# Designs tried in a protein design run: peptides against a protein of PDB entry 3WG5. Part 24

Target 1, 218 residues: chain A of PDB entry 3WG5
Amino acid sequence: LAKNIVYVAQIKGQITSYTYDQFDRYITIAEQDNAEAIIIELDTPGGRADAMMNIVQRIQQSKIPVIIYVYPPGASAASAGTYIALGSHLIAMAPGTSIGACRPILGYSQNGSIIEAPPKITNYFIAYIKSLAQESGRNATIAEEFITKDLSLTPEEALKYGVIEVVARDINELLKKSNGMKTKIPVNGRYVTLNFTNVEVRYLAPSFKDKLISYITD
Target 2, 218 residues: chain A of PDB entry 3WG5 as posed
Amino acid sequence: LAKNIVYVAQIKGQITSYTYDQFDRYITIAEQDNAEAIIIELDTPGGRADAMMNIVQRIQQSKIPVIIYVYPPGASAASAGTYIALGSHLIAMAPGTSIGACRPILGYSQNGSIIEAPPAITNYFIAYIKSLAQESGRNATIAEEFITKDLSLTPEEALKYGVIEVVARDINELLKKSNGMKTKIPVNGRYVTLNFTNVEVRYLAPSFKDKLISYITD

## One batch from the design tools (peptide; made by RFdiffusion4, then SolubleMPNN)

Design b1_p9_7_s2 (from b1_p9_7 with L2I T3E)
Fold by OpenDDE base, seed 5:
Structure b1_p9_7_s2 (fold): chain B 218 residues (1-218), chain C 218 residues (1-218), chain A 9 residues (1-9)
Amino acid sequence: as target 1 above (218 residues)
Amino acid sequence: as target 1 above (218 residues)
Amino acid sequence: AIEPITLAA
């Protein structure tokens, strides 16, 4: 029985159009190999909402399960990263990572103060993040509070509140714990049961372009 | 003649309220020691506009010159990082870094598409980023294009266009090249000529809180 | 990027 492949790739830094290109490339590689899944080690302080929504769409259109793994310890899926996670087939976090803080803002004033997003914008993102949570069977109340309270959670809290599915120290523990879980969103119109009983882990390196993007976005 | 002190600290990851705390702490330490300057090695993919504006204000209120140094190679002052840089007393970039991509967006739609900021919001940030550029004697047209064209620049381009003041490979080259430059914004109401002829470089470590913040925000 | 309306934290 040919071992199923699980790809692992890293996405680090700001969520931008270049981050979309990374997601698209990584998922495409894994799709072409009919991988059992791709694990994206995500470490992002947020970024562009447009890029985030494109990434979410790309994940949702994936022919294979996309697992967002907030990794390594010290990483976060902050703001845009939270939306991406909530839009994915499975969320995992390493101990010592965080998720949340999703309040949309317009920017910063001359005095360095926050320019609050108008209620219409805030409400739009509340509706959107709640939809991602609901569609994935995750905690929509907490998803809303990621905005309204600018809430951030530990992995333990996120698991407890039903925001994420797995707390894992490393890829091996992630594969072990997620084995037999169903994807939280469909893959090609079906909820897939993950099979990590006999897998080969393949690490994807960033492309030259991805490295340049990291330099531009990081 | 007592050697003047130059502090060097790193700020990496998303711009958040915790990033403000880092800036505030680092600048305060340097102020207390009457440092000649503080160099912030900045590597940020952007973040919160509120935190960014607070950081800009904190820099502008600094009793000592604050030099933003996009470092190491591979780093960026993307989006919020660009605003912070434009609000600082001097901008430096390492070769192989980037600056720009400042277009405000509201977020990402369910299909992953960009939700464009309404024109009112975009125009607000255009006005704001232009004000930072104008106040610092930097290229306000390029600052606007960081939004309107989502422009990103290399260090060489940024220097050429008058966005930044220094391209430097390391701290030693930065100190050498910036020696005798005037701050692009006032320090205590006066433009200061930087004196790096006989300095001690002191590296600041992140606090425990800063490390946790990195874990939460990264 | 703190794009002004970042869904940045």
Scores: peptide ipSAE 0.085, ipTM 0.402, DockQ to the pose 0.439; fails the geometry check
Fold by OpenDDE base, seed 1:
Structure b1_p9_7_s2 (fold): chain B 218 residues (1-218), chain C 218 residues (1-218), chain A 9 residues (1-9)
Amino acid sequence: as target 1 above (218 residues)
Amino acid sequence: as target 1 above (218 residues)
Amino acid sequence: AIEPITLAA
């Protein structure tokens, strides 16, 4: 029986291999407890594509729904964060947050200039982000434009265009609005109808390692 | 009402932007007739990654199940063909066919040597192919090995390892074996149980353009 | 060495 437990965890900062460890740890805890879902409060400027892809995979392999919640106000799911969101079972955003700006880069030069990704890489990420959008029944055109135009959206725009599913100010509103929604991708091969009636909300704290990594990557 | 019609079309040769046009045309015809499914008899040595990704997207956006059938004996779903298959609603293979060998390359040098893809591109395609496998409930480890080891599988191996769903000698056996199977990915947000009882099989011929393209790419 | 693709912030 799915326990009426919803986990909430925060992932903040750059997406790295260590961010994967955070996702894996959080999702694993929630899986072990057969939680109804885990909500990941995401605030990221972006990060490594390899880590992002591994995170998306970890989400897709989750035994429970993973909800990406761009939170708090002022937060972003920028770049890699958008891919992670699009790879998740449900996307929510708080007012005053943003999503998008997904153009891949090779890195930054010594002068801080962006080193552009070659067209082949850009095209690959276009295809990848579009696949995430399509698989989740989200707007693949906008997903492409997150790269080709380096588009960024407000929560209201993202909702309007079918990129995300919920705009919510807080966890309580998120639970209320997402209750009865189907996951946008399968959980263990099944689309899950979220049941957030009379749920216990449990917050997961970052580990010491998570805190240290956040300190290094901030 | 889904018509008891199954379309069969062939796509042969290199995967290019024109191959996308073929997929789109064939799927569109089958969609318009509300076919139970379309079976694409695929024989490809591979091709362009961009075209492949677009084809995968077109399949994922299909209003009907798209079954990739590696056919006839001696055919392959090599490289890009594997990705297309992994992106489809069901994979079948005929005996004596192969699937895999998915290592991305940048191209061929003037001496015919393979120009290796940089690790970042390889890693991207690893993540991509793994995502396709995971989303379809297929073997993501083997999908990765299609790249990392440039692995190729027989139909029997692919079935055994959970990469594909059916081994069938012909369309009739394919229909028989796949009848009652669920699609490995959703069709319009739903997993479809295939109904191939008393179906009419309709073959789609290549257009003049398709024939010309095949002639150019062969 | 083609550096890891960073998805730009």
Scores: peptide ipSAE 0.106, ipTM 0.357, DockQ to the pose 0.214; fails the geometry check
Fold by OpenDDE base, seed 4:
Structure b1_p9_7_s2 (fold): chain B 218 residues (1-218), chain C 218 residues (1-218), chain A 9 residues (1-9)
Amino acid sequence: as target 1 above (218 residues)
Amino acid sequence: as target 1 above (218 residues)
Amino acid sequence: AIEPITLAA
C-alpha cells in the first residue's frame, strides 16, 4: 500500500515574489508525489500584497491539502502571513506564536514611519480577508478586526475565536490533532478528510536559488 | 444535434488596451462558433477607465451571453473589474473573491499616494456605474457606494444585495446554477435563457502575444 | 493631457 506522504517545508521571512516561487515549488512537488498534504512551517512579518494574493491562489488551486503551521514558537503569521493562513486548507499554530496585524500600508517614509493606505485600499483588503474567512468557515469578524483594529492573537485566542483549527507543539502533535479533520476549503472541489494514519514525513529543503535569494533579501 | 458549446477564457491583471484585445478576441471566437455563452474568469485589481468602457461596450454588443466569473478563489473584480461585471450578461463569483472598490483616481504620485479624481470625474463614474446596475436590474445603490464609500463586498454580500447572480466554486457549479437563468441584459435585443444542458466546455488559451504582454506587465 | 483615469483598487 503506497505510504501516505506528508511533506513539510519552511517559509521564513518577508513575503515576496520569491516566496511565491517557494510555495509553488513545494506544493508542486507534493502534488507530483500525490502527498496526503503539505505542511508549510510559516514565519513571516508580512510583505507584498501582490505576492500574498498569488500565494493564496496557488494554495487554493492545490491538488492536495496545504496546511499552514505557524512555527516555531516565537514565529508569526503577521500581516500577509495571516491572509495566507486564512486562504489555506488548515491552520495550525505552535504555542508562543502570533497571528494578525493585517492593516495594509502603502510603505514606509524616509524616517521609517508608516504611510497609511487610503480607505479604498483598506476596504479592499477588508473585503478580501473577510471572504477568505467566510469561504473557510472561519471568523470573518475577527478577520476584519485584524485590519480595522490591527488585532493580533495568541494561538489560544485564535482557536477560541474560530480563526484557526489546531494548536500543536510540533509536527507529530499537528498530525495527531488534524487527523480526521476536514479541510476548511475544498481540494479539487471537495472537502477532504485528512488521513495521517501511517504517514511518512518528508522534509523539503530550500533550493540553492532559494537560499541565495533569502540571503540577499535578508 | 450540434453540441452547445460554452467557452471559458481567463483574463488576469490590469485592465488595459491589451485586455480589451483579449475580450474582443475571446468573444469573437465564441460568436463565430455560435456558442451558448462565454465565461470570462476575471481576476483584476483594476486599470484604465478607457479600456474598461470599451470592454463594457464590447460585452454589450456581443451576439452571445458573456458571463463574468470572478475566479479563482482569492481573485477580485476590483475597480474596473466591477464595472465590467456590472456591464455583463451574468455575474458569478467564486467563494473567497471580492468585488467593488470603484473610486476613480487620476493616478499615483511619486511617493505612491493616490491622486484623487476631481468631483466632476467621480460624479461621471457614479452616473455610469449606476446606469450599468439599473440596466442589468442590479443594485444601483450599492453600485454607487462602490465609489462613494469605496465599498468592497464578499460573494455572499454581493449576492444578498443583488449585485451578482451566482456564487459558484468552479465552472461545473456555475453551469449548474446558471442553467435556466435569464441574462441580466439583452443579447441582440432579447433576454436569453441560458441552456447549459449537454454543453461542451472549451477553454480558450491566451495567444503568444497575450502571454508575452502579461509577462512584461507583471 | 487627459490624465489616464485609473480605476485601481
Scores: peptide ipSAE 0.051, ipTM 0.331, DockQ to the pose 0.230
Fold by OpenDDE base, seed 3:
Structure b1_p9_7_s2 (fold): chain B 218 residues (1-218), chain C 218 residues (1-218), chain A 9 residues (1-9)
Amino acid sequence: as target 1 above (218 residues)
Amino acid sequence: as target 1 above (218 residues)
Amino acid sequence: AIEPITLAA
């Protein structure tokens, strides 16, 4: 019996427009192969809001389920990473990871201090993050607090509060726990039940371009 | 007789992932209305390479011709803006504008000095910009020199050297001069002859989101 | 931190 294919890819570092290219490439490959899903192992301190929004849109337009997996232990889906997660079909976190800290900033001053975003910008992102949470049936109150309190959560807290769907130590546990779950947002207009029975896991390596971008941002 | 619709939109400032969102939104609107073309009035000092590459890809995937118009006088398609232009179906420039200065940089040091990109990165962008020029039948030698010499050109020089297709003072002159021209790259797999006979010009305003991004980057 | 490639004039 032909095994269902699940792709796994890694995205690490700052969220930039290059990160969008990585997401787009990885999702496109998985779409072309009619994969059951793609799992993106995410480790990010945050990044650009614009790139984040494009990534969210690309995920929402995916013809297959996109699972964000905050991995490995010590990783984070911080700031922009949280928005990406909340825009995805399923969120998983490994033990020892974090999610949150979503307060927008304009940048850093010459002395390295944070330049705070004006209220209009902050309020825009509050509305945006709440919409992502609501659309995905996740905790919109906590989503707001990721900004207003710059809140960060453990996997256990995030699961408890209904921010995420799975706590998993590795890909095998993630597949096991998420098998039979419905996507939190539609795929091609329909909520999909994940089928991770008899799956083949395929790892996608970064392209030369992806490596170049990583090299530039590291 | 139903007039052919031509959309005009403005993109100003640094090329970021928010700029991608602007391009995507504008092109999508024009695609939905089966417009004859969209003209993007571009004024940019440059920006992020990743956002630039995504914008180029979005333009190349457009179901309608995307015309980059460096406008108004005093504007530039500098750095990332040049790549975007070279990736488009037609380039126009207003008198008193500039194009070029495409040398990649890693960023700015604490003292404000440019951190030069290593040769591997510079060579990547040389290959990339030359490919855009070659694919569009534009001057690949000058495209390379936009990097190697950090060259900037006037509209008249750019036209003379075969970097751009039109010098125009305004939208009306642009439509007049570009009428009957073939796109420099395919639209839906075919080179399209522009039909600006009996057209209705529609201006697209920036969204609230677009304004917010502009506000953040200004 | 390798800063993202900026194409700036």
Scores: peptide ipSAE 0.040, ipTM 0.315, DockQ to the pose 0.301; fails the geometry check

Design b1_p9_7_s3 (from b1_p9_7 with A1G L2I)
Fold by OpenDDE base, seed 5:
Structure b1_p9_7_s3 (fold): chain B 218 residues (1-218), chain C 218 residues (1-218), chain A 9 residues (1-9)
Amino acid sequence: as target 1 above (218 residues)
Amino acid sequence: as target 1 above (218 residues)
Amino acid sequence: GITPITLAA
């Protein structure tokens, strides 16, 4: 039997328009090869709402399952990263990672203090994050509390509360645990059962541009 | 009589956190030398709301007058650039430039279409841009229409409608026309009358980092 | 980490 291909790529740093380009490139490569899935190893402190929404839309338009994997240990899917995860076909977290802290802000003052978003903006993102959770069959109450309480969860808590689907230490454990799971959102209008039996794992390297942008934003 | 120093610096491209760093650096240099003013030659299609608000705050905390000059011909102070201009001590435009188009968006879809901001967000920025206009004694109705009608103005229209203070072809004409004008917002709690009699013009070069970021974002 | 709003270009 021809081996199914699973792509693995890394996205690290702030969510920007350049991060969208990375997602688009990675997913496009995996689509062109008719991969069984792509796994995005995500580590982000957050970023732009626009880029986040575009990334979510790109994931939802994917011809293949997109798995967000908060990795390595010490990584986070904070703020915008949580929205992206909730918009994906499957969420996994490594032990020692975190998810949440989704309060919208207008930014940081000169002294580094947070400029709070007006209630109207906060309420918009509450509705949006709840929609993502509801559409994916994930915990919409916790999704709301990621904003209202600025809640952050461990992988174990996130799994327990029905925010994520998998806790895995590495790609091999992720593939093993997610094998036979249904995508939490549709792929081309259909909920897909993942088949990770007899797979070839292919790692995508960041482009030169991706590396340069990461270096500047760090 | 010791010559007063006027600094001139250029900021081009998207408004980001790095653009804030440029503003901060330029203003700090001019403050340290007790300059009569700093002129920022601005050319921007817009950018991030957070960075914009921080830049406005940095300008308002300046120990010296900050003049936003939309330059060269063909440049724009679009979207975030308009807010920054309205938050400054004086606005100038070169012939053939534009200001306005301030409609908040959530970003661009995959196909490049605009994702509209919800009315609540739009109304927040209407209130904010009107506040900037009112505080600076500029046309708050036009400021609102920069959002509600996505209005863009020529320098001549912007001057006529009381949005900007100066139309000037170059730095020399700007200094000549703005000499004796009062700042539209206070400097250290006082409205300052600009004195550009017998000035030394000093150009600030972008840092290596500024050049690199500009190259990547272009 | 916090999610900022974008202004239209």
Scores: peptide ipSAE 0.077, ipTM 0.595, DockQ to the pose 0.708
Fold by OpenDDE base, seed 2:
Parts: C-alpha cells; sequence; structure tokens
Structure b1_p9_7_s3 (fold): chain B 218 residues (1-218), chain C 218 residues (1-218), chain A 9 residues (1-9)
C-alpha cells in the first residue's frame, strides 16, 4: 500500500552528472518507500544538456510522481531546469522565482561571452522542449519561446500561460493546492491523482558527496 | 629574458570547467615565470564541449608554448582531449596511448547508451576539428575521421598521418625530440622554435581543490 | 542558461 508519505529534497546549482545522481538517489528512496510523491525543490541556473536529458528520463521512469518545485523565492529553473520541470509530473513555483531562458549554447568563451549553438542544435532543442510540453499538456508555444526569445517567466505568467500547474509559497501550500490534481504525465502508464490528505512530509538531505560537490562548484 | 625552465603538469580525467581552471592556472604559472614551455601530461576519456573549446582558446592565447603530451602509457586523449591536443602548440604521445574517438554525443542515457548528436552538431564539430587541424598544419582528413569514423590512433599512426609531432617515452625524450621544433601554431603571433637545451624541469602539482575534484569524480 | 553539449567522454 502506498504510504501517506511525501518526500522533499533540494537540488541546487548547475545541472551535471552529479545532479543526475542526486535525482536518482532521491527518487529511488521515495520509490522504495512507496511515497505518494517526491517534491524536488529546484534552484538551478542551468547546466549540461546530457545530464538534463538523463534527469528528464529518470523522472519519466519514476514509479512515483515527481513534483518540481522552483524554490525558494529568488530561485530559478533556468535553462536545463526548465526542461527538467517540463519533463516532470507537476510543476510548482514559489513567488519570486523564474522559469525559462532555455537558449542552448555551446558554452562560455574565456571572456565569459556565449558561444552560440549552431542552428541545428537550437532546432533540436526546440523540438525536444516542444515534445516535453506536448507530452505533458503544457504550452508548447511558450516552450519554444523559452528558446527562440530566451523568454523568462514569473510564476504567475507561467501559470497563466499553462507552463506550470501551481504557484505556492511553501510546501504546505503546494500540498494543499496540488491535492487531487492529476499528474501531467503518466506514472507507470497512468495519470495519477495526487493524494496529499494527512501526509507525512519527509525531508531528504544531500549526501556528504552532494555537499562536497556544491562546495567545489561554489 | 625567457628562463631555461620547462613546466610539467598533469591533467587527468573528464574535461569540465574545473579542467579549464587547471589549464588556466598551470599555463599562468608558466607564463609568469617566462618558461620556455609548459608540457601538459594529458589523460582524458573526453568531457564537455564548452570546457574543451575554452581550453583550446586558453592554449591559443598562451604567452608560452603549450605542449600536450598524452601520458602515461595507457592514457588517452580521447574525444575532447583530441580537440585540445589539436589546438596546442605541439602534440606528443607516449607509446601505448591513444588519440581520437571524437564523435560528439549529447550524452549518455540512463542505461549508459549514447544519445546521438543531431547531424548539425556533428557537422559543427567536424568543421571545428578541421579548422584546428588546418590552423596547426595537421591532417584535417584524419581530424574529420576522428568524428565520422570515430577513429582512434596509436602514437605511431598519429605521427605517420601528421596528427602529432612527437612520440616519446618520457619527458626527457620529449624534450630531446622537440628541441628545435617550431610550434605548430603561433605564440603571440609568431611560430616559436623550442629551446630545450639545459632546461630545468619544474613539476606543478594539482591544487587541493583539483585533488578534491578528482576524488569526487572517481 | 547554458545547455552545454557534451562531447563523448
Amino acid sequence: as target 1 above (218 residues)
Amino acid sequence: as target 1 above (218 residues)
Amino acid sequence: GITPITLAA
């Protein structure tokens, strides 16, 4: 029987292979306990495309709903973070957060200038981000504009445009607002109705390795 | 006056932003001392394209010759490592090392399978790797084949095909063989003739941070 | 935000 448990874990910083490991670990813990869902508090400026795509796949393969919550206020789901969110079962944002700015780049030059992605890469990620939006019943036009216009949205705008499902100030408000919502993508082939009635919230801490990686990337 | 000093530093593991920092630090130290050259002992399976491109630029902006030495035996300059080598002032390889396998990928899927790069990305990196080869007077056909055929070469093959300049068992042999050679690309707009007569070899150690990063990526 | 492409490591 699914336990009345919701996990909450934080993922902060650049999206890398280590971030994938964090997602995998956290989701696995929640799966093992048959949690109703896991909420990932996401704060990222972006990162690697490969790691992002793997994270999206890991979320989509989850045995439980994965809720991406752009949190705390001041946080962002920028670039890779937007893709991850669009690949998830539910997107929430805290007031004062942002989502978007998904323009793929090859990277930064030594002077900090952007190395432009060739049009073919840009078009690949346009197709990819649109597919994520379409699969989740989210706004594919805005998803494209996250790339083509480098668009960033507030929570209210993102909700209005049908990019996200919830604006919430904290976990309690998120649980309250998302209770009874259906996941935007299937869990094990089925759209799950979230049940956050009388749930125990369990916070997962970053591992020692996760803390060390964050310290090194700072 | 340029000191009769040659620096040697090791860069091992995946090419990341941290690897760029290592290159930058090591080259900067050698520049500050007006070294005749710095030899970077490179052992990499590859890594990030952005970091790779930044490293190439850092090498090309160096005030001193940067020699990439694929070392020790068993090491490789695979993928990103090949690009870095082709962007350098001189390439050497130890016996039992390899170079090539430059096929760009978007990354690895969760099951470890390769996520293919779209043709546009592949073509971008074909153009890029060919430009590096052409600029350095190295074999542009083989450079292309490092991508199109995922070709890997031995030191002897790489030398034969004009991809690299030296095969050397150790630093002493490298210094001996490369003495009097011209850099394959300019230093400050000039092709430099390497002078390794009566040089002091100074080994640079990885920083504490570098060691920690290696420990975490292991 | 950067979505850097990885070269096969």
Scores: peptide ipSAE 0.066, ipTM 0.608, DockQ to the pose 0.745; fails the geometry check
Fold by OpenDDE base, seed 4:
Structure b1_p9_7_s3 (fold): chain B 218 residues (1-218), chain C 218 residues (1-218), chain A 9 residues (1-9)
Amino acid sequence: as target 1 above (218 residues)
Amino acid sequence: as target 1 above (218 residues)
Amino acid sequence: GITPITLAA
């Protein structure tokens, strides 16, 4: 019996236009092979809002479930990463990871200090992050507080508060725990029940370009 | 006492990348002048999905309320126009207009027949249109039926079913009826109560480029 | 220019 494929790809570092290209490439590969899902191992401190929004859109347009997995231990879905996670079909976190800290900024001053976003921009992202949470049936109050309080959560807190769906130590535990879960947003307009019975895990390596970009942005 | 400005702009014809540029330009002008709102008189048979989605996003990103007004009598917010309306801060329709008919297609064959979208695409747009309705507190069931039944509604039906907020014959009646209404989606993260007491109406003319494009696409 | 909004780390 043909094993369903689950792809796993790593996305690490700042969220940029190149990170969008990585998401697009990885999801496209998984779509082409009609994978049961793709798991994105995400470790990001944040990044650009435009790239983040494009990534969220790309996830929402996916023909297959995109599972954001904050991994490995010590990783974070910080700032832009939280938005991406909240825009995904399922969020998992490994123990020892974090999610949150979503306050928008205009950038950094020459001395490295944060240039605060004006209230209008902050309020825009509050509305945006709340919409992502609401659409996915996740905790919109906490999503707001990721901005207003610059809140960060542990996996256990995030699970408890209904921000995420799974706490898992590795891919195998993730597959086991997420098996039979419905996607939190539609795939091709339908909430999909994940079926990870008899799946083959395939790891996607970064392209040469992905490696080069990661090297340049690190 | 400085009159608050309400801008009015017309967008007519197929929804394209150029229509996006029109929306962007008009909204930007109104934003720059800190208008109380912009009313877009919309008359469209539909158009491109990508342009539609970008327009929805541009509306959602507006610093001021964007009111979609299906106008004049005989106009429609058909297909892409319905999505745009559902993505807006307030929908009004003039008597004798229509909204709906949102079934996605791949295009037209050489003989002019519709090339049907595959179910996956249709389902994507079902989810999308339902999300727009839900986010705006509008009737998501009817929004779905705009696709699944290719449903079209009169202004009276659309109002009755909670798809739209206002039926108005002209700008003055629209301003009167929408005064004191809350936006159906946030403006800068907040639901805004429209205040049309002591407003000046300013009409925005199409740019030379807008005129040229309309001429080419008609 | 659209000031690239960075989401703070």
Scores: peptide ipSAE 0.057, ipTM 0.302, DockQ to the pose 0.223
Fold by OpenDDE base, seed 1:
Structure b1_p9_7_s3 (fold): chain B 218 residues (1-218), chain C 218 residues (1-218), chain A 9 residues (1-9)
Amino acid sequence: as target 1 above (218 residues)
Amino acid sequence: as target 1 above (218 residues)
Amino acid sequence: GITPITLAA
């Protein structure tokens, strides 16, 4: 019986327009191969709001389930990463990772201080993040607090509060635990039950361009 | 008599954190050589708000006059570029260039549509751009309209309305016309009268890093 | 022209 394929790709660093290109490339490859799902190993401190929103939209337009996996231990889905996760079909986190700290800012000053966002920007993103949580059946109150309190959660807390679906140490445990779960948002208008029985895991490498951009933005 | 030095450097493309690095490098070189001024040839469609604000601050902290020159013909100081110009010691434009279109946005959607900024972001930047205009003795009403009407101006219009100080076809005409002008903002707490008599023009080249970043962001 | 907002990085 031809094994169903699950793709695994890594996205690390700041969320930018180039990060969108990475997401688009990875998801497109997995779609073309009619994969059962793609798992994106995410480690990000945050980034641009526009890129984030585009990534969320790209995920929602995916023909296959997109699983965000905050990985490895020590990684985070901070700021923009939290929005991306909340916009995905399933969220997993490794032990020792974090999620949250979603307060929008205008950026950093020359002295490294944060330039505050005006209240209505904050309110816009509160509405947006709550929408993502509500659409995915995740905790919208906590999603709001990711902004209003700049809250960060452990995987165990995030699971407990219904922000995420899985805590897993590695890909194998993730596949095992998420097998039979329904996607938290639709795939082609339907909630899909994940089937990770007898799957082949296929890793996608960063492109040369991806590596170059990472090198420059780091 | 040792000729006073005027530096000329080019900044082209999107305004990013790397653009800040370019501004910082160029201004620092000119400061170290005690230049009479630095002229930045600016051609930008816009970019990040944080980078823009940092660049404005870097210009205002300069130990020498920083002249923004929208150049060559066909160039623009769009969006973030307008703010940078309004924050500088002197603004010049070449014929056939433009300034304005300062309406803040969250970014571009996947389909290329603009993601609208919430009204209070817009209001924040209205206050900010008006502040820049007022501090520099430039037309704050037009500065506001760069946002509220997404207005763009020709050099001739911008000069007429008191947004800019000089229309010049080239560096030589710019130096000639701006000679004896006072800076529109202070240098070290004092308005400086520009002295471009018997100056040596020295061009700064982009660094290897600058070229690489430009190549990646283009 | 676009002045994009940054989410806290």
Scores: peptide ipSAE 0.112, ipTM 0.671, DockQ to the pose 0.747; fails the geometry check

